Peptides against a protein of PDB entry 1MQS. Designs and how they scored, part 207

Target 1, 223 residues: chain A of PDB entry 1MQS
Amino acid sequence: ILKMLFLNKDLNNNDNITTITDDIFNQQEIIWKVLILDIKSTATISSVLRVNDLLKAGITVHSLIKQDRSPLPDVPAIYFVSPTKENIDIIVNDLKSDKYSEFYINFTSSLPRNLLEDLAQQVSITGKSDKIKQVYDQYLDFIVTEPELFSLEISNAYLTLNDPKTTEEEITGLCANIADGLFNTVLTINSIPIIRAAKGGPAEIIAEKLGTKLRDFVINTNS

## One batch from the design tools (peptide; made by RFdiffusion4, then SolubleMPNN)

Design b2_p30_3_s1 (from b2_p30_3, 13 letters changed)
Fold by OpenDDE base, seed 4:
Formats: sequence, structure tokens, C-alpha cells
Structure b2_p30_3_s1 (fold): chain B 223 residues (1-223), chain A 30 residues (1-30)
Amino acid sequence: as target 1 above (223 residues)
Amino acid sequence: SNFEEFLSKYKKLSDLLPPPSIGTSELVLE
């Protein structure tokens, strides 16, 4: 998150948030930025950072992507939003309207290739591709509630998984979503865990899916 | 192409991170 807020510059990961923000605040000129969030990313940011942390990171204003936002054409913007067609369209519209000076786009999870291509195409049409400074994905897809505890904040996951009326397809879909979230979490913290799951339930399904994703990732990264 | 130039701006977060540590923690699913 801090990397994102500092435009993905290299930060010393060994320091706590407060130390990092203080050091950067004291050593560098603050670049004031606007932070654009969605509901999901708002929860994520709020769980990890305090308002003061955002200010120290140079975030002067933060808003929801779907909210009416005043143009700040001289201010760079950081988008931290879900990789959806809707959000992409809004970003492109903001670009068209010169709502901000620069656009740093960070998607909370993996951006599908089709959406990447769509974004690229739309940006190309605007003729304002130079304003797009960064496009990153696979950021945080979880919230931190307490040390060593993460939440994906998937709505009604427990209820859905335990509802006898839930179809196998629905369960499978939900498990896939959970596995994706966990995968993103693991990548974010840069630590491949030993996965333990209760047998005979959704946890096992999730663990298997996650394990596969992680194995594939490790293989691909080391290749 | 403009498209290729745009794509050059795209990176995954994993590209910014060092190789992950393996087996340093335990994830318990219940």
C-alpha cells in the first residue's frame, strides 16, 4: 500500500508504516495526490492506514470512484480500485475530462487481459496516454483486522457455504473467489505459507485451489 | 505502437517484489 501511495517507488520493507511515512515525509518533498477508491479498496486502506498516514503519504483527498469528484487538473491521481469494466470506463472518462494531471492506476487484483486491452484501446483513442503513468495490478485483495489475521471480506461467504440450498456450482465459484483472494494476499505479503485446511469441507477445496495457484506461480516465477 | 507503449506501463505487483519466501508461515483455513 505504501509503495502504491508513493507511486510504487522502492521502499524499505523492514520498517513499520509509521517509520516509513515519517522518513519519507521528512526526507522528500511531498507530492500531493488524490486517492480514488472503491468500496472494497476503501475497506482495505482503512484497515491498514490511518488518515494521518494518508496525509503523510501525500494524499490530500480521497474519494470513491463512483462519487462525483471535482476536477483537480493539476493534481496527480492514484486509483486503487477493482479491475472491472465499470471502473475502467470511469477512469477513461476521467482521463478524457482531464480530471487530474497524471493517472497512477492500481488494481486491487489481477487485471484480465481482455480488460487490459480494453483499457489500452480506450486510452489510445483519447490521445492522452501520456497522462497514464503507471498501471499495476495484483495489489491487496484483503483487509488486515489484526496482526496475523486477514479478511477477504467476501459478503456472506460463511452463510453461503453453510446454506444447504447453495448449489455445488455456487460453492465452487465462491471457493474460487476465496482462493483468488488468498492468492493475492500471499503475493502481497510475499510469503508462501504452509497451507492447513480442515478436511471434508470448503476449506479443503479452497486449499487445493490455492495450492495449485501458488505452485504455478512459483514455477513460473523461477523459470 | 501506442498500444505497445501503453502495455509497457503495465506491471504486476509481483514484479516489484523480491522472490517470495516459502514456508515461513502457516495459513490455516477453517
Scores: peptide ipSAE 0.169, ipTM 0.625, DockQ to the pose 0.668
Fold by OpenDDE base, seed 1:
Structure b2_p30_3_s1 (fold): chain B 223 residues (1-223), chain A 30 residues (1-30)
Amino acid sequence: as target 1 above (223 residues)
Amino acid sequence: SNFEEFLSKYKKLSDLLPPPSIGTSELVLE
């Protein structure tokens, strides 16, 4: 997240947020920028950063992507939003209207190939591709509630998993989604955990799926 | 060419991170 706020520059991430922001603030000229969020990313940012952290990172203002936003044609913008067709269309419209000077786009999760191609095509048509400086997809499908504690915030997961009327197929599908979210989270924090799960329930299924994904990932990355 | 140039700007976060540490934490599912 801090890298994103500093336009994905190399940062010394060994220190806490305050130390990093203070060091950058003192060592170089701060670049003021706008942060554009959606509902999901707002929750994520709020769980990790304080208002003062945003200010120290050079975020002068932040707003929701769906809100009416005043043009700031001389100010660079950081988008941190879900990879959806709707958000892509809004970004392209902002580009067309020269709403900001530069566009740094960060998607909260993996951007599907079809949406990447759509974004690329639309940007190409505008003739303003030079204003798009970066496009990253990230894996922040979690909300940090406490240090080393997070939630995927999957709606009704508990209810669905414990409803006797839920089919095995539905359970399997939900467990797969949870495993995917956990996998993305693990990649985001860059730490492969030892997985512990209660036996005989959905937790075990999730753990097995996650374990497989992580093992495959480690093997592939080490090759 | 503009299309290809745009695609060159796309990167995944995982490509920017160092290799992950293994076994330094525990994930408990309940």
Scores: peptide ipSAE 0.189, ipTM 0.637, DockQ to the pose 0.673
Fold by OpenDDE base, seed 3:
Structure b2_p30_3_s1 (fold): chain B 223 residues (1-223), chain A 30 residues (1-30)
Amino acid sequence: as target 1 above (223 residues)
Amino acid sequence: SNFEEFLSKYKKLSDLLPPPSIGTSELVLE
C-alpha cells in the first residue's frame, strides 16, 4: 500500500510505517496527491494506515469514487478501487473532464481482460492517454510488503470495550468490525496467519470471527 | 497507437509478487 501511495516506487519497508513515512517526509520533497477509494478499498486502507500516515505520504485529500469531487487539475490522483465497469467509466469521465493532472490507477483485485480492453479503448478515444501514468491490479490478491504493526483506526474502540455500560451485543458488533479490518489487512499482506488469542475476552471473539472469514476465503479461493 | 500505449502501462502485481503464503506468520491478539 505504501508503494502505491508513493506511485509504486521502490521503498525500503524494513521499518514500520511511521518510520518510513517520516524518513520520506524529511528527506524528499512531498508530492501532494489525491487518493480516490471505494468502500472496499477504504476498509483496507483504514486497517493499515493512519490518517497521519496518509498525510506524510502526500495524500492531501481522499474521497470515495462515487462522491462528487472538486476538480484539482494540477494535482495527481491515485485511484485504488475495485475493477468494475462502473469504476472504469467514472475514471474515464474524470479523465475527460481533466479533473486531475495525472492518473495512477490501482485496482484492488484482478482486472479482467475485457475490462482492461474497455478501459484502454475509452482512454484512447479521449486522446488523453498520456495522463494515465500507471495501471496496476491485484493488490489484494498477492503479497504486499507492509509493516507488522498497524492500527485499525476504529473510533472509540478502547472506550467501548472498557465501558461497563457497553452491552454484549455492542461488544460483539465492535469485535466484528475489528475482525473485518484484520481480514482486509491479511488480504493486503497476502499472508494467512496462525491466529492466537487470549481466552475469555474480546480477543477470543475477534479471533473466532477472523478465523471463520479466513477459512471461508481460503475455501473460496481454492475452489 | 494510443491504445497500445495505454496497454503498455498495465502491470499485474502477480508478475512481481509471490503467491499468498499460509501459516508463515502468527497473529497474536490480546
Scores: peptide ipSAE 0.186, ipTM 0.623, DockQ to the pose 0.464; fails the geometry check
Fold by OpenDDE base, seed 5:
Structure b2_p30_3_s1 (fold): chain B 223 residues (1-223), chain A 30 residues (1-30)
Amino acid sequence: as target 1 above (223 residues)
Amino acid sequence: SNFEEFLSKYKKLSDLLPPPSIGTSELVLE
């Protein structure tokens, strides 16, 4: 998240947020930016950063993507939003209207190829592709509630897993989604944890799926 | 083309991260 706020520049990951922001604040001129969020990313940002942290990162204004926002044609914008067709269309519309000077687009999760192509095509048609500076898909499908505690905030997960009427197929699907979220979390942390799971239930299924994903990833990265 | 140029700007977060280390931390699933 901090990397995103600093336009994905290299930061010392071993330092805490305060140290990083203080160092940047003291050594470099702050580039003031607008931060565009959606509901999900707002929760994510709020769980990790304080308002003062945003200010130190140069975020002068933050708004929801669906909100009617005033043009700031001389100000760069950071988008941190879900990879949806709706959000893409809004971003393109903002580009067409010259709402901001530069566009740094960060998606909260993996951007499907079809949506990437759609975004690229629409941007190309505008003739303003030069204003798009970055397009990243992030692996931030989690909310950090405490330093070592996080939630995927999957709606009704507990209820679904504990409902006797839930089919095995539904459970499997949910477990897959949870495993994907955890995988993304691990990638974000950049550390492979020891996985502990209760036996005989959904937790074990999730652990197995996650383990497989991690193993595959390690193999691919080491090859 | 403008299209190809745009696509060149796309990167994944994983491209920015070094290979993950094996940590001693535990992920507990309940």
Scores: peptide ipSAE 0.107, ipTM 0.583, DockQ to the pose 0.652

Design b2_p30_3_s2 (from b2_p30_3, 10 letters changed)
Fold by OpenDDE base, seed 5:
Structure b2_p30_3_s2 (fold): chain B 223 residues (1-223), chain A 30 residues (1-30)
Amino acid sequence: as target 1 above (223 residues)
Amino acid sequence: DKYEEFLSKYKKISDLLPPPSIGTSVLTLE
């Protein structure tokens, strides 16, 4: 997230957020930017960063993508939004209207190929592709509630797992989804944890699935 | 070609990350 706010420049310091922001604020000229969010990304940002952190990162103003926003044609914009057709159309419209000087687009999760191609087509038609500086997608399928706690925000997970009427197939499917989310989280934080899980329940299933994914990833990365 | 130019700007955030550390934390599932 911090990398995104600093236009994905290399942040070499393993220091905490405060140290990083202070160093940048004091040593480098701040590039002032607009931050465009949606509901999901707002929750993510608010859980990780404080208002002061945003300011130190050069965020002058932040707003929702669906909100009416005033043109700031001399100000670069960072989009951090869900990879949806709706958001893509809004971004393209903002580009057409020269709402900002530069566009740094960051999708909160993986951008499907079809949507990438759609975005590319629309941007190409505008003739303003030069204003698009970068397009990233991310593995941000979690919300941080506390420094060491996060949630995948999977609806009805607790109810489904504890309902005696839930089928084994449904449980397996849900566990797979949870494992996928955790896998993406691990990739996002770039740290492969030791996994501990209670035996005899869904936690064990999730742990096994996640472990397999992580092992496969490590093997493939080191090969 | 503007289309290809745009596509060339696409990257995954994981491409910017160093190799992951292993076994430095614990994930507890309940």
Scores: peptide ipSAE 0.365, ipTM 0.698, DockQ to the pose 0.639
Fold by OpenDDE base, seed 3:
Structure b2_p30_3_s2 (fold): chain B 223 residues (1-223), chain A 30 residues (1-30)
Amino acid sequence: as target 1 above (223 residues)
Amino acid sequence: DKYEEFLSKYKKISDLLPPPSIGTSVLTLE
């Protein structure tokens, strides 16, 4: 997230957020930027950064992507939004209207190939592809609630897992989704954990699935 | 040409991360 706010420049990952922002603020000229969010990414940013952190990162204003926004043609914009057709269309419209000077696009999760191609096609038609500086997607399908606690925000997971009417197949499917979310989170934070799980329940199923995914990933990364 | 130019700007953030650290944390599932 900090990298994104600093236009994906290399940052020292060993320092806390405050130290990083202070160092950059003191050593480099601040590039003032607009931050464009959606509901999901707003929750993510709010869980990780304080208002003062945004200011130190050069965020002069932040707005929702669906909100009517004033043109700032001399100001670069950072988009941090969900990879949806709706958001893509809004970004393209902002590009067409020269709403900002530069566009740094960051999708909160994986951008499907079909949407990437759609975005590329629309941008190419505008003739303003040079204004788009970066297009990244990320695995941020979690919200940090505490330093050592995060949530995948999977809707109705608790209810589904504890409903006696839920079938074994449904439980297995949900566990797979949870494992996928955890896997993406692990990749995002770049830390492969030792996994511990309570036996005899969904936690064990999730742990097994996640363990397999992580082992496969490590093997593929080291090959 | 512009289409391909745009596509060349696309990157997955996961591809930009350094190799993952192993065993630096514990994930407990309950």
Scores: peptide ipSAE 0.329, ipTM 0.685, DockQ to the pose 0.645
Fold by OpenDDE base, seed 4:
Structure b2_p30_3_s2 (fold): chain B 223 residues (1-223), chain A 30 residues (1-30)
Amino acid sequence: as target 1 above (223 residues)
Amino acid sequence: DKYEEFLSKYKKISDLLPPPSIGTSVLTLE
């Protein structure tokens, strides 16, 4: 998150967010920027960073992407939003209207190829592709609640998994979503965990899916 | 080509991260 807020520049590795922000704040001139969030990413940011942390990172204003936002044509903007068609359209509209000086787009999870292409096409049509400085995906897809506990905040996951009326297809789909979230989390914290799961239930399915993803990732990155 | 130029700006955050450490934590699923 801090890397994102500092436009993905190299940061000193430090485990303490406060220390990192203080060090950065003291070492360089702060570039003031706007942070655009959605409901999901707002929760994520709020769980990790405090208001003072945002200020130290140069965030002068933060708003929801669906809110009416005042144009700040001389201010760079950081988008940290879900990879949806709706959000893409809003971003493009903001680009068209010159709402900000620069656009740093960060999607909370993986951006599907079709949406990437759609975004690219729309941006190209505007003729303002130069204002797009970054497009990253697979950021945080979890909320940190405790030092050793986090939540993916998937709506009604427990209820859905335990509802006898839920179809196997629905369960499989939900498990896949959970596994994706966990995978993204693992990548974010840069630590491959030993996975333990209760047998005979959704946890096992999730563990298997996650394990496969992690193994594939390790193989691909180390090859 | 503006289209290709734009696509060149796309990166996965994983591409910016160092290789992950292995076996330093336990993830328990319930």
Scores: peptide ipSAE 0.384, ipTM 0.705, DockQ to the pose 0.685
Fold by OpenDDE base, seed 2:
Structure b2_p30_3_s2 (fold): chain B 223 residues (1-223), chain A 30 residues (1-30)
Amino acid sequence: as target 1 above (223 residues)
Amino acid sequence: DKYEEFLSKYKKISDLLPPPSIGTSVLTLE
């Protein structure tokens, strides 16, 4: 998140948020920019950062992507939004209207290939691809509810997993989504945890899926 | 072309991160 807010400049991940923001604020010229969020990413940002952190990162204005936003053609924009067709269309519309000077697009989770291609096609048609500076995905996709406690805030996850009417396919799908979220969390914090899970329930399913994802990741990154 | 130019700007955040620390924390699922 900090890298995103600082236009993905190299940052020392070993330092805490306060140290990083203070150092940058004191030692470097602040680049003022707009932060565009959606409902999900707003919750994520709010759980991890404080208002003062945003200010120190040079965020002058932050707004929801679906809200009417005033043009700031001389100001760069950071998008941190869900990878959806709707958000992509809005971003493209913002690009068409020259709403901002530069576009740094960051998706909260994995951007499907079909949506990436759609975004690319639309941007190419506008002729303004030069204004797109970055397109990154798989950022933080969880909410910190308590110290050392993270929540993915998947709607009705608990109820769904404990509803006797829920099908095995639905459970499997939900567990996969949770595992994906946890995987993204691991990447974000740059630490692969030892996974412990209670046996005989959804936790075990999630642990298995997450373990597989992490193993695959380690193998692929070391190749 | 513009299409390929745009695609060249796409990266996964994992590609920008250093190698992760392994086994330094515990994730408990309940």
Scores: peptide ipSAE 0.380, ipTM 0.708, DockQ to the pose 0.692

Design b2_p30_3_s3 (from b2_p30_3, 14 letters changed)
Fold by OpenDDE base, seed 4:
Structure b2_p30_3_s3 (fold): chain B 223 residues (1-223), chain A 30 residues (1-30)
Amino acid sequence: as target 1 above (223 residues)
Amino acid sequence: SKFNEFLSKYKKLSDLLPPPSIGTSELILE
């Protein structure tokens, strides 16, 4: 997250957030930026950073992507949003309207190829591709509450999984979503855990799905 | 092409990370 806020420059991750922000704030001329979030990414950012941390990172203002935002044509913008068609369209519209000087786009999870191509195509049509400085998939589809604890913040997951009225399809879908979130978490932490799950329930399903994803990832990255 | 130039700006975070460590922690699902 801090890398993103500092335009994906290499930062020393050995220090805590406060130390990093203080050092950068004191040693470098701060580049003031706008941070554009969605509901999901807002929760993620809020779980990790305080308002003061954002300020120290050069975030002068932050807003929701769907909110009416005032043009700041001389200010660079950092987008940290979900990889959706809607968000892409909004970003492109912001680009068309010269809402900001530069665009640093960070998606909270993997951007599908079709959406990437759509984004690229739309940007190319605008003739303002030079304003797009970065496009990253961050894989931050989780909320960090404690160093050893995180939440996927999936609404009503427990209730849904334990409701006898829930269909198998719904359970399967939810388990897939949970597995995806966990997968992103593992990638972000860059540590593949030993997975332990209770047998005979949704946890087992999730574990199996996650295990498969991780195995596939390891195979693909090492090949 | 402008399209290809744009695509060159795209990077996945996973491509920027070192290989993940394996078996260094435990994930307990309940």
Scores: peptide ipSAE 0.090, ipTM 0.546, DockQ to the pose 0.686
Fold by OpenDDE base, seed 3:
Structure b2_p30_3_s3 (fold): chain B 223 residues (1-223), chain A 30 residues (1-30)
Amino acid sequence: as target 1 above (223 residues)
Amino acid sequence: SKFNEFLSKYKKLSDLLPPPSIGTSELILE
C-alpha cells in the first residue's frame, strides 16, 4: 500500500509505516496527489493507514470513484479501486475530461485479461495514453484488523457453511473462494505459512486447496 | 500500436515480489 502511495517506488519494508513516511517526508520533496478509492479499498486503507500517514504520503484529497470530483488538472491521481467494468469506464471518462495530470491505476485484485484489453482499447481511443503512467493489479482481498489477524470479508460465509440446507457442492465452491482469498493474501504479504486445519470440516477442504495452490506457486517461482 | 504500448504498462504486484519466505508463519484454520 505504501509503495502504491509513493507511485510504486521501492521502499524499505523493514520499518513501520510511521518511520517510512517520516523518512520520506523529511528526505525528499513530497509529491502531492489525489487518491481515488471505492468502498472496498477505503476499508483497506483505513485499516492500515492513519490520516497523518496519508498526508505524509502526499495525499491531499481522497474521494470515492463514484463521487463527483472536481477537476485538478495539475495534480496526479492514484486510483486504488476494484477491477470492474464500471470503474474502468469512470477512469477513462476522467482521462477524457483531463481531470488529473497523471493517472496511476492500481486495482485491488487481479485484473482479468478481458478488462485489461477493454481499458487499453478505450485509453488508446482517447489519444491520451501518455497520461497513464502505471497500471497495477494487486492481491489485497483482505482487511487487516490486527497485526496477526485479517478478514477476507466474504459475505455470509459463516451462514452458508453452517446452513444445513447448503449442498456439498456449494460448500466446496465457497471453500475454493476462501482458499483463493487466502492465497492472494499470502502472496501479498509474501509469507508462505505452515497450514494446519481441523479435520472433517470446511477447514480441511480449504487447507487442501490452499496447500495445492501454494505448492504450485513455489514450484513456479523457483523454476 | 498505442494499444500494445498501453498493455506493456500493466504489471502484477506478484511479479514484483521477491521469493516468498517459507515456514516463517503458521496458518490455523478452524
Scores: peptide ipSAE 0.192, ipTM 0.630, DockQ to the pose 0.665
Fold by OpenDDE base, seed 1:
Structure b2_p30_3_s3 (fold): chain B 223 residues (1-223), chain A 30 residues (1-30)
Amino acid sequence: as target 1 above (223 residues)
Amino acid sequence: SKFNEFLSKYKKLSDLLPPPSIGTSELILE
């Protein structure tokens, strides 16, 4: 997240947020920028950063992507939003209207290929591709509540998994979604954990799926 | 060409991170 706020520059990651922001504030010229969020990313950012942290990172204004926003043509913008067609269209419209000077786009999760191609095509048509400086997809599909505690915030997961009317297919699908979220979280934290799960329930299914994904990932990255 | 240029700006977060540490934490699923 801090890398994103500093336009994905190399930061010394060994320090806490306060130390990093103070060092940058003291050593480098602060680049003031706008932060554009959606509902999901707002929750994520709020769980990790305080308002003062945003200010120290050079965020002068933050707003929701769907809100009416005043043009700031001389100010760079950081988008941290979900990879959806709707958000892509809004970003492209903002680009067309020269709403900001530069566009740093960060998607909260993996951007599907079809959406990447759509974004690329729309941007190419505008003739303003030079204003888009970066496009990253990130794996922040979680809410950090405590240093060692996080939530995927999957709606009604507990109820669905414990409802006797839920079909096996629905359970399997939900478990797959949870496993995907956990996988993304692991990648974001950059630490592959030892997985422990209660036996005989959905937790075991999730653990198996996650384990497979992680093993495949490790094999592919070491290759 | 503009299309390909734009695609070159796309990067995954995983490509920017160092190799993950293994076994340094525990994930408990309940």
Scores: peptide ipSAE 0.192, ipTM 0.639, DockQ to the pose 0.685
Fold by OpenDDE base, seed 2:
Structure b2_p30_3_s3 (fold): chain B 223 residues (1-223), chain A 30 residues (1-30)
Amino acid sequence: as target 1 above (223 residues)
Amino acid sequence: SKFNEFLSKYKKLSDLLPPPSIGTSELILE
């Protein structure tokens, strides 16, 4: 995720988010970017990053892909969205309208070849393929176990989980979203961790869901 | 072709990641 936010530059993923963002912020001139998300990727980002983290990464504005967005023709855009025909069509439309200066496209999961070809064809027709700087999918061909300790602080989402006004259904939904986000994060860093969670709270629920997702993924990948 | 040039921009996340290593990592949720 952090790599994506820094235009997929080489980053030392062994450091915590704060250290990484601080190091980059101090060493390089900040490039302001727009981050475009969908509902699924929003959950992923929100589970790991705070607004301040996004700012340190140079994200000045973040919006949903289906939301009306103002043109920023001099600003590069990072798309982090599901690999769907709908999202591809929106991206192409944004390209046609010169919505942004550059397009860094990151799909949240594997991009099927047929959709890649569709994207390529549509972009080619626009004559603006030069504005597309990157097209990545988040599919991993392998699983990596690294000797690292990952500590993720509870995002603002956890504050909502601790709100007594929040219903059980809402809690369950939020936990699922957070687990999805963490799953994507684990894939992004290419490391399968041992999950440790405090008992008796949302963390335990999230850990269980995440563990299941990771186990399923490992089984499917080794098959 | 412009089409092939565009396709050359496509990469998988695995292309950006280092080779697999063996170790133990922990994710702590609080």
Scores: peptide ipSAE 0.156, ipTM 0.621, DockQ to the pose 0.442

